# Designs tried in a protein design run: peptides against a protein of PDB entry 4GMN. Part 286

Target 1, 375 residues: chain A of PDB entry 4GMN
Amino acid sequence: RYANITLLALVTLASIGTDFQETLVKGNQGSRESPISAADEEWNGFDDADGDAMDVDQKSSSGEDQEEDYEEIDVKEDDEDDDDDSITSEMQADMERVVGADGTDDGDLEDLPTLRELIQTAVPQLIRLSNLPIDSDESLTIQSHALSALNNISWTISCLEFANGENANIHNAWYPTAKKIWRKTILPILEADSADLKLATQVTSLAWAVARVLHGETPTDGNPHRKFISLYHSSKQQAGGNSNSIEEPEDPFQGLGVKCIGVVGSLAHDPAPIEVNREVGVFLVTLLRQSNNVPPAEIVEALNQLFDIYGDEELACDKEVFWKDGFLKHLEEFLPKMRTLTKGIDKRTQPELRTRADEALLNLGRFVQYKKKHA

## One batch from the design tools (peptide; made by RFdiffusion4, then SolubleMPNN)

Design b2_p27_7_s2 (from b2_p27_7, 22 letters changed)
Fold by OpenDDE base, seed 5:
Structure b2_p27_7_s2 (fold): chain B 375 residues (1-375), chain A 27 residues (1-27)
Amino acid sequence: as target 1 above (375 residues)
Amino acid sequence: MPVLDERSIKKRVEEKLEKERLEEELK
């Protein structure tokens, strides 16, 4: 009886996290700059104050429009009016305020009561539930649901803009809680060395969401980047052996390998210790060198992480790692391989993977040119 | 229960932008 109430509460908290995300996406569309589209934006480099934007007049040669007759798949809109009115008027009002709020410098959430209760009351309970001794299938189920709720909350908060002092009140309220999730939930599960790939996927997804806000300020205790690199390699060894392949997620971007890359990439951002940055940078560059044996989605993620980590030339990691360890040479040598890889992706069967690979290829070309200009 | 990740978030934004584009083309 108590377990069923706990599970229902965990499902409800995980739903609230998704509903907040949907409301946030709705509010941000009023501002043409979707902060989520920034990751799919063409990497234009950091603005050199000298506005010689090279007008690369790519004369798109008009390739002949083969009108491929798109058979109109009559997707019956089953209007399941799932009017899941699960978004309370209070939650909606909180998210509308988040999208429009001039960031107050204080971590006070007086004007965001629902978000305050989520961070201050709900998340500490979820951390406790995720850290219970696993002694039964019931305790494992509770842990899994608590991790799912923490994941959805953490991903939703990671979609907020925190640059330039935006949402500073939310950032300041979340930051200590995010560090607590890391130390009390993520690290203990990673240290348990469980062969459970489902649990590993859940904790890695949560770790990525948390690390997208904390970046290089993520606690370095116990070298978590090495644990995720080890998990990446272990996941590749297990997929080759037993026919109980955990079905590679139908979406290539939901794979444990991609999630591991996203975590370690986020951990390597400034102000990460230079040796953490170096170990991650070497790992990512090594994936590009070994690209013949790496899934295309992991290559796309590894490239995006390399652009984000080493895009700013004013950062210590640019001089002490990127230039010192000769990463530009490896990126330049990878360009022809990336072109071949991208062209090998079938647009019909994997349209999204092809689009993201085309973007990553374009950005790789621009990034290599940028770094050569600033050498 | 939906479980959010980087892709699920991006996909929801893309699907909504596409829906808005289609609604603008119908006006």
Scores: peptide ipSAE 0.261, ipTM 0.752, DockQ to the pose 0.417
Fold by OpenDDE base, seed 4:
Structure b2_p27_7_s2 (fold): chain B 375 residues (1-375), chain A 27 residues (1-27)
Amino acid sequence: as target 1 above (375 residues)
Amino acid sequence: MPVLDERSIKKRVEEKLEKERLEEELK
């Protein structure tokens, strides 16, 4: 299981690396018409060092008209299944190494050159591109693509297991970079207080991916949890007022509300400050109390976050927040509502939402029983 | 470029695990 997640994560990183490289190369080709002043080193992608520039000697030999009888070589279309396994042999080797790696504490990723290069070289450029001044539709597009790339990389890395010292080398390499993404990309965009819900959704998705690795070690500067809670509430107010169909994403779990819950839940994990944990916990429990007006997917996410935050009784947040603020009572009172909510989801039209709600309901029952035994 | 999220990653993991399982059942 873990090996397959790691392998998939690396395949995803590789495809992201290639797609990103292509996007940068295409972007650089389009921008060649504007005389960008020579001081910005253009990201030329990863120099594949093995590009032997075949010196195509431009031998200007004069075309004499020899009618060479092109024998119709019946090129059997060998269906070369273009297994567009765009995964380089190096990326495959990195994948095999990550799957086999006993967690070395070395953050230098010596054994993972592709992943190292992605984290150390590509991500810093993405952070730069995400911070460009927005002065044109083009700069907005570049920011959006850079955010999408950072999102994809961050989500992919967030699928690795880092518990118990697993993938410690990757964790140690990613951790400072994740903090850099947070401080240089996420916080500035959140502070700009843009009414752009698309940008807000992109940055919140990225923030969730980053916060899934950093948890309570996410930088608390400027109280980002309050910004995401505010964004959650603002997004609900906008959706209620103007029937401008911001098409609710066809997937209930891709909604900005779910993403905000995922971020703030992740931010509230130990070792988060108890007051940050409390504010998030109160927010999540308040969603359950107001569940009649909350989308089912947000309830599912809020429950999962509550289980993850308060699942460990040895954590300070269990005593200082969960028990002290009486969360068990609210969860117990929510059980019958969750049963009704889950039963109300049509299995035919929303099979995934129903499955995740059935799971969250089961876990809620178990969690309430667990907490009652440890009271 | 596809935009990854919590769901897309889970789905891709599940699809890969299912592919690997089917390939193992065919051997």
Scores: peptide ipSAE 0.237, ipTM 0.717, DockQ to the pose 0.310
Fold by OpenDDE base, seed 3:
Structure b2_p27_7_s2 (fold): chain B 375 residues (1-375), chain A 27 residues (1-27)
Amino acid sequence: as target 1 above (375 residues)
Amino acid sequence: MPVLDERSIKKRVEEKLEKERLEEELK
């Protein structure tokens, strides 16, 4: 009886996290900055104010017009009345405020009551439920649902822009809670070193969402970056040995390997300790060197993380890691391999993977050129 | 229940941007 009520409450909280994300996406129509991580934007470098427009001579190669006769699939507009009544007027009002607030305010969520209750009341209970002793399938189910709810909330909050002091009130409210999720939920599960790949995938997804906000301010207790690197390697060893179909996630970007890369990349940002940054940077560059045995989606993620970590020349990691450890040479040597890899992705069968690989290839070219000018 | 991840979020943003583009092309 109590378990079913707890499970229903956890399912409801996970739903609220998704509805909140949908509302946040709907509200952000007015701000030109897509909540697409800066990694999906074309890396433009730092705008050196010297406007030498690189005239990228797009030589239009005249490809022959094959008129493929697109049969008009008469998609019947089934007027499914989208009873979008799931979004409470309070959640909508909170999202409209989040999107519209040039809020200079000191972390008081007074004007965001739904988000405040989510962060201050719901999340602490989810953390508690994720920390229950696992002694039954019921307790494991409760943990899994609590992790799913924490994941959805954390991912939703990670879609907010916090750069340049944007959403500072939300950031300031979330930051201590995010650290609590890390210390109370993520670290204990990682330390338990369970062979449960499902649990490992759940905690790694949650860790990525949390680390996308905390970056290098993520607690370094117990060297979590090494745990995720170890998890990455362990996941590859298990996939190679047992022909038990761990159903490769139909989506290449949902793989545990991608999630591990996303976590460790996020952990390596300033103000991360230089040694943490180095260990992560060496890991990522090593993936590029070993790219023949690495899934394309993991290469795309590893590249994006490298651009984000080492984009800024003013950061200590640029001098102390990027230049000192000779990363530019590895990136330059990888550029022709990336071109081959990207061209090998079928646009028809994997359109998204191809698009993200084309973008990552473009950004790699730009990044290598940028770093060569600033050498 | 759907479990959000980086891809789920990106996809929803992409689908939304595509919807907005189509709505702007229809105006």
Scores: peptide ipSAE 0.262, ipTM 0.755, DockQ to the pose 0.389
Fold by OpenDDE base, seed 2:
Structure b2_p27_7_s2 (fold): chain B 375 residues (1-375), chain A 27 residues (1-27)
Amino acid sequence: as target 1 above (375 residues)
Amino acid sequence: MPVLDERSIKKRVEEKLEKERLEEELK
């Protein structure tokens, strides 16, 4: 009885996390710059004011696209718009305040009561539930649901812009809680070194969401970047040995490898210790060098992480790691390989992977050109 | 239970932006 109530409460909290995200996405209609689209925006470099618009003469080589008559298969999408209007008027009002409030710097969520209760009351209970001794299938189920709820909440909060002091009140309320999730949930599970790939995937997804907000301020206790790099390598070894179909996630970007790259990339951002940044940067560049044996989605994620980490030339990691370790040469040498990799992705079977690979290829070209100008 | 990740969030934003563009083109 108590377990079923606990599971229902965990499912409800995980749902609230998704509904909150949907409301954030719906509310951000007024600001053209969704922080999530900024990660998909063409990396334009840092605008130095004297940017002569390089007319990239896109010589469209007119490939004669043979018009194959695609018969319109009228797939009746049964739009079962189950608009489960589960968005409470309070959640909507909180989201309208998040989107509409010029950032009052007071770290008090007084004006965001639902979000406050989620962070201050719900999350500390989820952390406790995720850290219970696993002694039964019921305790394992509770842990999994608690991790899923923490994941959804953490991902939702990670979609808020925190640059330039935006949402500072939410950031200040979340920051100590995010560190607590890291220390009390993520690290203990990583240190347990479980062969459970499902648990590893859940904790890595949560770690990525948390690290997207904490960046280089993520607690360095126990060198978690090395644990995720180790997990990356271990996941590759297990996938090669057991022909037991771990269902390759239908989405290539939901793979444990991609999630590990996303975590370690996020951990390597300033103000991360230069040695942490170096170890991650070398890991990412090594993936590019070994690209023939790396899934395309992991290459795309590794490139994006490299752009984000080393985009700013004012950061200590630019001089101490990027230039010192000769990363530009490796990126430039990777350009022709990336073109081949991207062209090898079938647009029909993997349209999204192809689009993201085309974007990452474009950004790689721009990034290499940028870094050559600032050499 | 829906489980969010980087991809699911990006997809929702992209789908929304595409819907808004299509609605603007229809006006």
Scores: peptide ipSAE 0.266, ipTM 0.756, DockQ to the pose 0.376

Design b2_p27_7_s3 (from b2_p27_7, 21 letters changed)
Fold by OpenDDE base, seed 4:
Structure b2_p27_7_s3 (fold): chain B 375 residues (1-375), chain A 27 residues (1-27)
Amino acid sequence: as target 1 above (375 residues)
Amino acid sequence: MPVLDEESIKKRVKEKLEKEKLEEKLK
């Protein structure tokens, strides 16, 4: 009886996290991001669609109007009024305020009551549930659902812009809670050294979402970057040995390898210790050097992380790691391999992976040119 | 991720530096 109520509450909290995310995506009129799949799917991250759409002046080359006769497939919307009224008018109003508000600096969520209750009341309970002693299949199920709810909430918050003091109230409210998730949920699970790849995937997804907000201010206690690098390597060794279907996620960007890269990349940002930055940077550059045996999605993520970590020439990591360890040479040597890799991705079967690989290839060329100019 | 150009990289660097200055004011 208590188990079923706890599970229902956890499913409801996971759904609320997804519903907030959907509302944020719908409110952001510019991002034709694919509809997030159903409320039961664990949200595994959005790409850093930093929406600075550079107006590439598409010089209208007059490509011939092939009037592809769009047969109006009269999809009879069978109005199955699935009144999934899951998004309360209060939740929608809170998300509309989050997207529209020049947030006040004081970390006060008075104007965001649903988000306040989510951060201050729900998340602390989820942290407790995720850190329960595992003594039964029921406790494993509770942990999994608590992790999924924390994941969806953390990802949703990580999609908010916190640059330039935007959403500072939300950032200030979330920041101590994110550190608590890290210390009380993520670190204990990582330290338990479980062979459970499902649990490892869930905790790594959550770790990425949390690290996307905390960046280099993520607690460095116990060298978590090394644990995620170790997890990356361990996951590759297990996939090679047992032909048991670890169903590669249908989305190549939802793989444990990508998530590990996203976490360690985020952890390596300033003000991370230079040695943490170096170990992560060497790991990422090593993936590029070994690219023949690395999934394309992991290469895309590793490139994006390298651009974010080493984009700023004023940071200590630029001089002490990027230039000192000769990363530019490795990036330049990788350019022809990335062109081959990107061209090898079928646009028809993997359109997203191809688009992101084409972007990462373009960015790699620009980044190498930038770094050569600023040498 | 946006298409990196020199101005986008400089913008992101500038935003980061503005964030760091804001964080220094909050300490």
Scores: peptide ipSAE 0.069, ipTM 0.704, DockQ to the pose 0.021; fails the geometry check
Fold by OpenDDE base, seed 3:
Structure b2_p27_7_s3 (fold): chain B 375 residues (1-375), chain A 27 residues (1-27)
Amino acid sequence: as target 1 above (375 residues)
Amino acid sequence: MPVLDEESIKKRVKEKLEKEKLEEKLK
């Protein structure tokens, strides 16, 4: 009984997080022509409960042809405008304020009551539920749904612009909560070293969303970057061996490999420790060197992460890692391979992957030219 | 599904590379 209510509440919170994300995407599309790819639902399909086929006994009652003159009840299609009231007027108002918020200062979330309650009330409960002792399939289900809700909320917030002090109020409210998710939810699950790839995928997705906001300020306790690198390698070894292929997500960007790259890339940003940055940078450059055996989506993500990490020449990692470890040579040597890889992607069957690869190729050319001028 | 907003990441890189290019033109 309590578990079913908890499950329903978690599903509802996950749905609210998705609807909130879709509304952010729709609101942001009105202001900038850049197609933010919709967050495809991690619809963990409800297992089709075996609908007991009620054996509806074929009573062949040969009921006589009574031509009942069905009076055409002119059912006026009342165009019930199914106002898909899925988004509460309060959520919509909060979304309009977030999208329209030009540079308001260190302000309280007073003007964002729904987002405030989500961060201050809902997320702390989800963290608690994700940390329940796992002693039953029911507790695993609760953990999975709590992780899904935390994922959707964290991704939604991570899609907000925080550069140049934009949305500083939301950033400041989220930042301590994001650190709490990292320390209380992500790290304990990563430390448990579970062979459960489903759980690992959920935690890695959540870790990416959190790390997209915290970047190099993500807690370095227990060297989480090494755990995600290890998870990346382990996922590749399992995909090669067992016919229980976790159905590769239809979206090549939803793969565990991409998620691992996204996490470790985000963790390596300034002010990350130079050794963390180096280990991640070497991992990412190594993927490019081994690109013949790496999915195109992982190459695209690895390139984007390398550009984000090493774009700024003023950062210590530029001199101490990028130049010192000779990354420019590897990027330059990868340019012709990336051109071949990108051209090999069918625009008809994989339009998004092709678009993202074309952009990553363009950025790689620009980045190599930039770094050559600053050599 | 996580919005892999690779566009926001790429936009940051692009904006950073464009900003650096602008700063290099202003010097």
Scores: peptide ipSAE 0.028, ipTM 0.605, DockQ to the pose 0.081; fails the geometry check
Fold by OpenDDE base, seed 5:
Structure b2_p27_7_s3 (fold): chain B 375 residues (1-375), chain A 27 residues (1-27)
Amino acid sequence: as target 1 above (375 residues)
Amino acid sequence: MPVLDEESIKKRVKEKLEKEKLEEKLK
């Protein structure tokens, strides 16, 4: 009886995190600058605030429009009118305020009561439930649902812009809670060295969401970047052996490998210790060098992380790692391989992967040119 | 329950934008 109520509450909290994300997306679609579109924005370098937009003369070679007859796959919309009216008017109003308000610098969520209760009351309970001793299948189920709820909440918050002091009230309220999730949920599970790849995937997804807000301020205790790098390598070894391969997720970007790259990339941002940055940067560049044996989605993520980490030339990691360890040469040598890799992705069967690979290839060209100009 | 991550979010946004564009073409 109590377990079913706890499960229902965890399911409800995970749904609330989804609904908040949907409301944030809708609110940002009204403003032309969706922060999600900003993640798909062409990387233009940090310095080109001055309008020398490199006229990359897109010689649109007019490749003949082969009108490929799109067979209209009659996707039966099963109108499951899941009128999941789960978005309360209060939750919607809170999320609309998050999208529209210049955050006051005070970590006061007075104007965001639902978000405040989620962060201050619900999340601490989820942390407790995720860190219970596993003594039964019921305890495993509770942990999995608590991790899912924490993941959805953390991802939703990580989609807010916090640059330039935007949403500072939410950032200031979330920051100590995010550190608590890291120390009380993520680290203990990573230290337990569980052979459960499902649990590892859930924890890695949560770790990425948390690290997208904390970046280089993520607690470095116990060298978590090395644990995620080790998890990346171990996941590749297991996929080759037992026929209980966790079915590679249909979405290539949902893979444990991509998530590991996203975590370690986020951990390597300033003000991360230079040695943490170096170990991550070397890992990412090594993936590019070994690209023949790396899934394309992991290459795309590794490139994006390298751009984000080493885009700012004013950061200590630019001089002490990027230039010192000769990363530009490896990126330049990778350009022709990336072109081949991207062209090898079928646009019909994997349109998203192809689009993101085309973008990452474009950004790689721009990044290499930028770094050569600033050498 | 679907586990949200960045890619799941991006996918949902894309699908919603495609649906909205389809609805605008049908009006």
Scores: peptide ipSAE 0.017, ipTM 0.522, DockQ to the pose 0.509
Fold by OpenDDE base, seed 1:
Structure b2_p27_7_s3 (fold): chain B 375 residues (1-375), chain A 27 residues (1-27)
Amino acid sequence: as target 1 above (375 residues)
Amino acid sequence: MPVLDEESIKKRVKEKLEKEKLEEKLK
């Protein structure tokens, strides 16, 4: 009885996290501030205004479009109004306020009661449930559901813009909670050295969501970046040995490898210790050098992380790591390989992977050119 | 249980940005 109530509560909390995400996406359709993940920003290197755009006048000849009269098969969409009215009017109102709020400096969530209760009441219970002693299949199930709820909440919050003091109230409320998730949920699970790839994937997904907000301010105690790098390598060794098809996620970007790259990339941002930044940067550059044996999605993520980490020349990591360790040379040597990799992706079968690879290739060219100009 | 993943989020954000860029080109 109590287990079923706990599981139902965890399912409900994870649904709330999903509903908040959907409300953020819907509410933000009205406001131009899409939280562009730094990965989806075209690297607009400095406008060198001197690009002579050669006008290639491609006279495309007007082929006569034969209007094939496709008979409108009036498929009566039976509007099964599955009124999954799961989004409470209070959650909707809170997210509309988040999207419309000019950044209030006070970590006060008085105007965001649902989000306040989620962060202050629900998340501490989820942290407790995720850190229970594993002694039964029931405790494993509770941990998995608690991790899923924490993941959904953390991802949703990581979609808010916090740059330039935006959403400062939410950031200030979330920041100490994110550090608690890291210290009390993520680190203990990573230290337990479980061979459970499902648990490893769940904790790595949560770690990425948390690290997307904390960046280089993520606690470095116990060198968590090395644990995720080790997990990356261990996951590759297991996939090669047992013919148990770990169902490769249908989405190539949902792989544990991509998630590990996303975590360690996020951990390496300023103000991360230069040693942490260096170890992550060397890991990412090593993936590019070994690209023949690396999934294309992991290469795309590794490139985006390298652009985000080393994009600012004023950061200590630019001088002390990027230039000092000769990363530019490795990026330049990778350009022709990336062109070949990208061209090898079938647009018909993998349109998303191809689009993201085309973007990462474009950004790699721009980034290399930028760094050459600022050498 | 829908697990929010970065790619589901990035996809929604990207689709939104592409839509906004399209709307800005249509204005």
Scores: peptide ipSAE 0.015, ipTM 0.542, DockQ to the pose 0.307; fails the geometry check

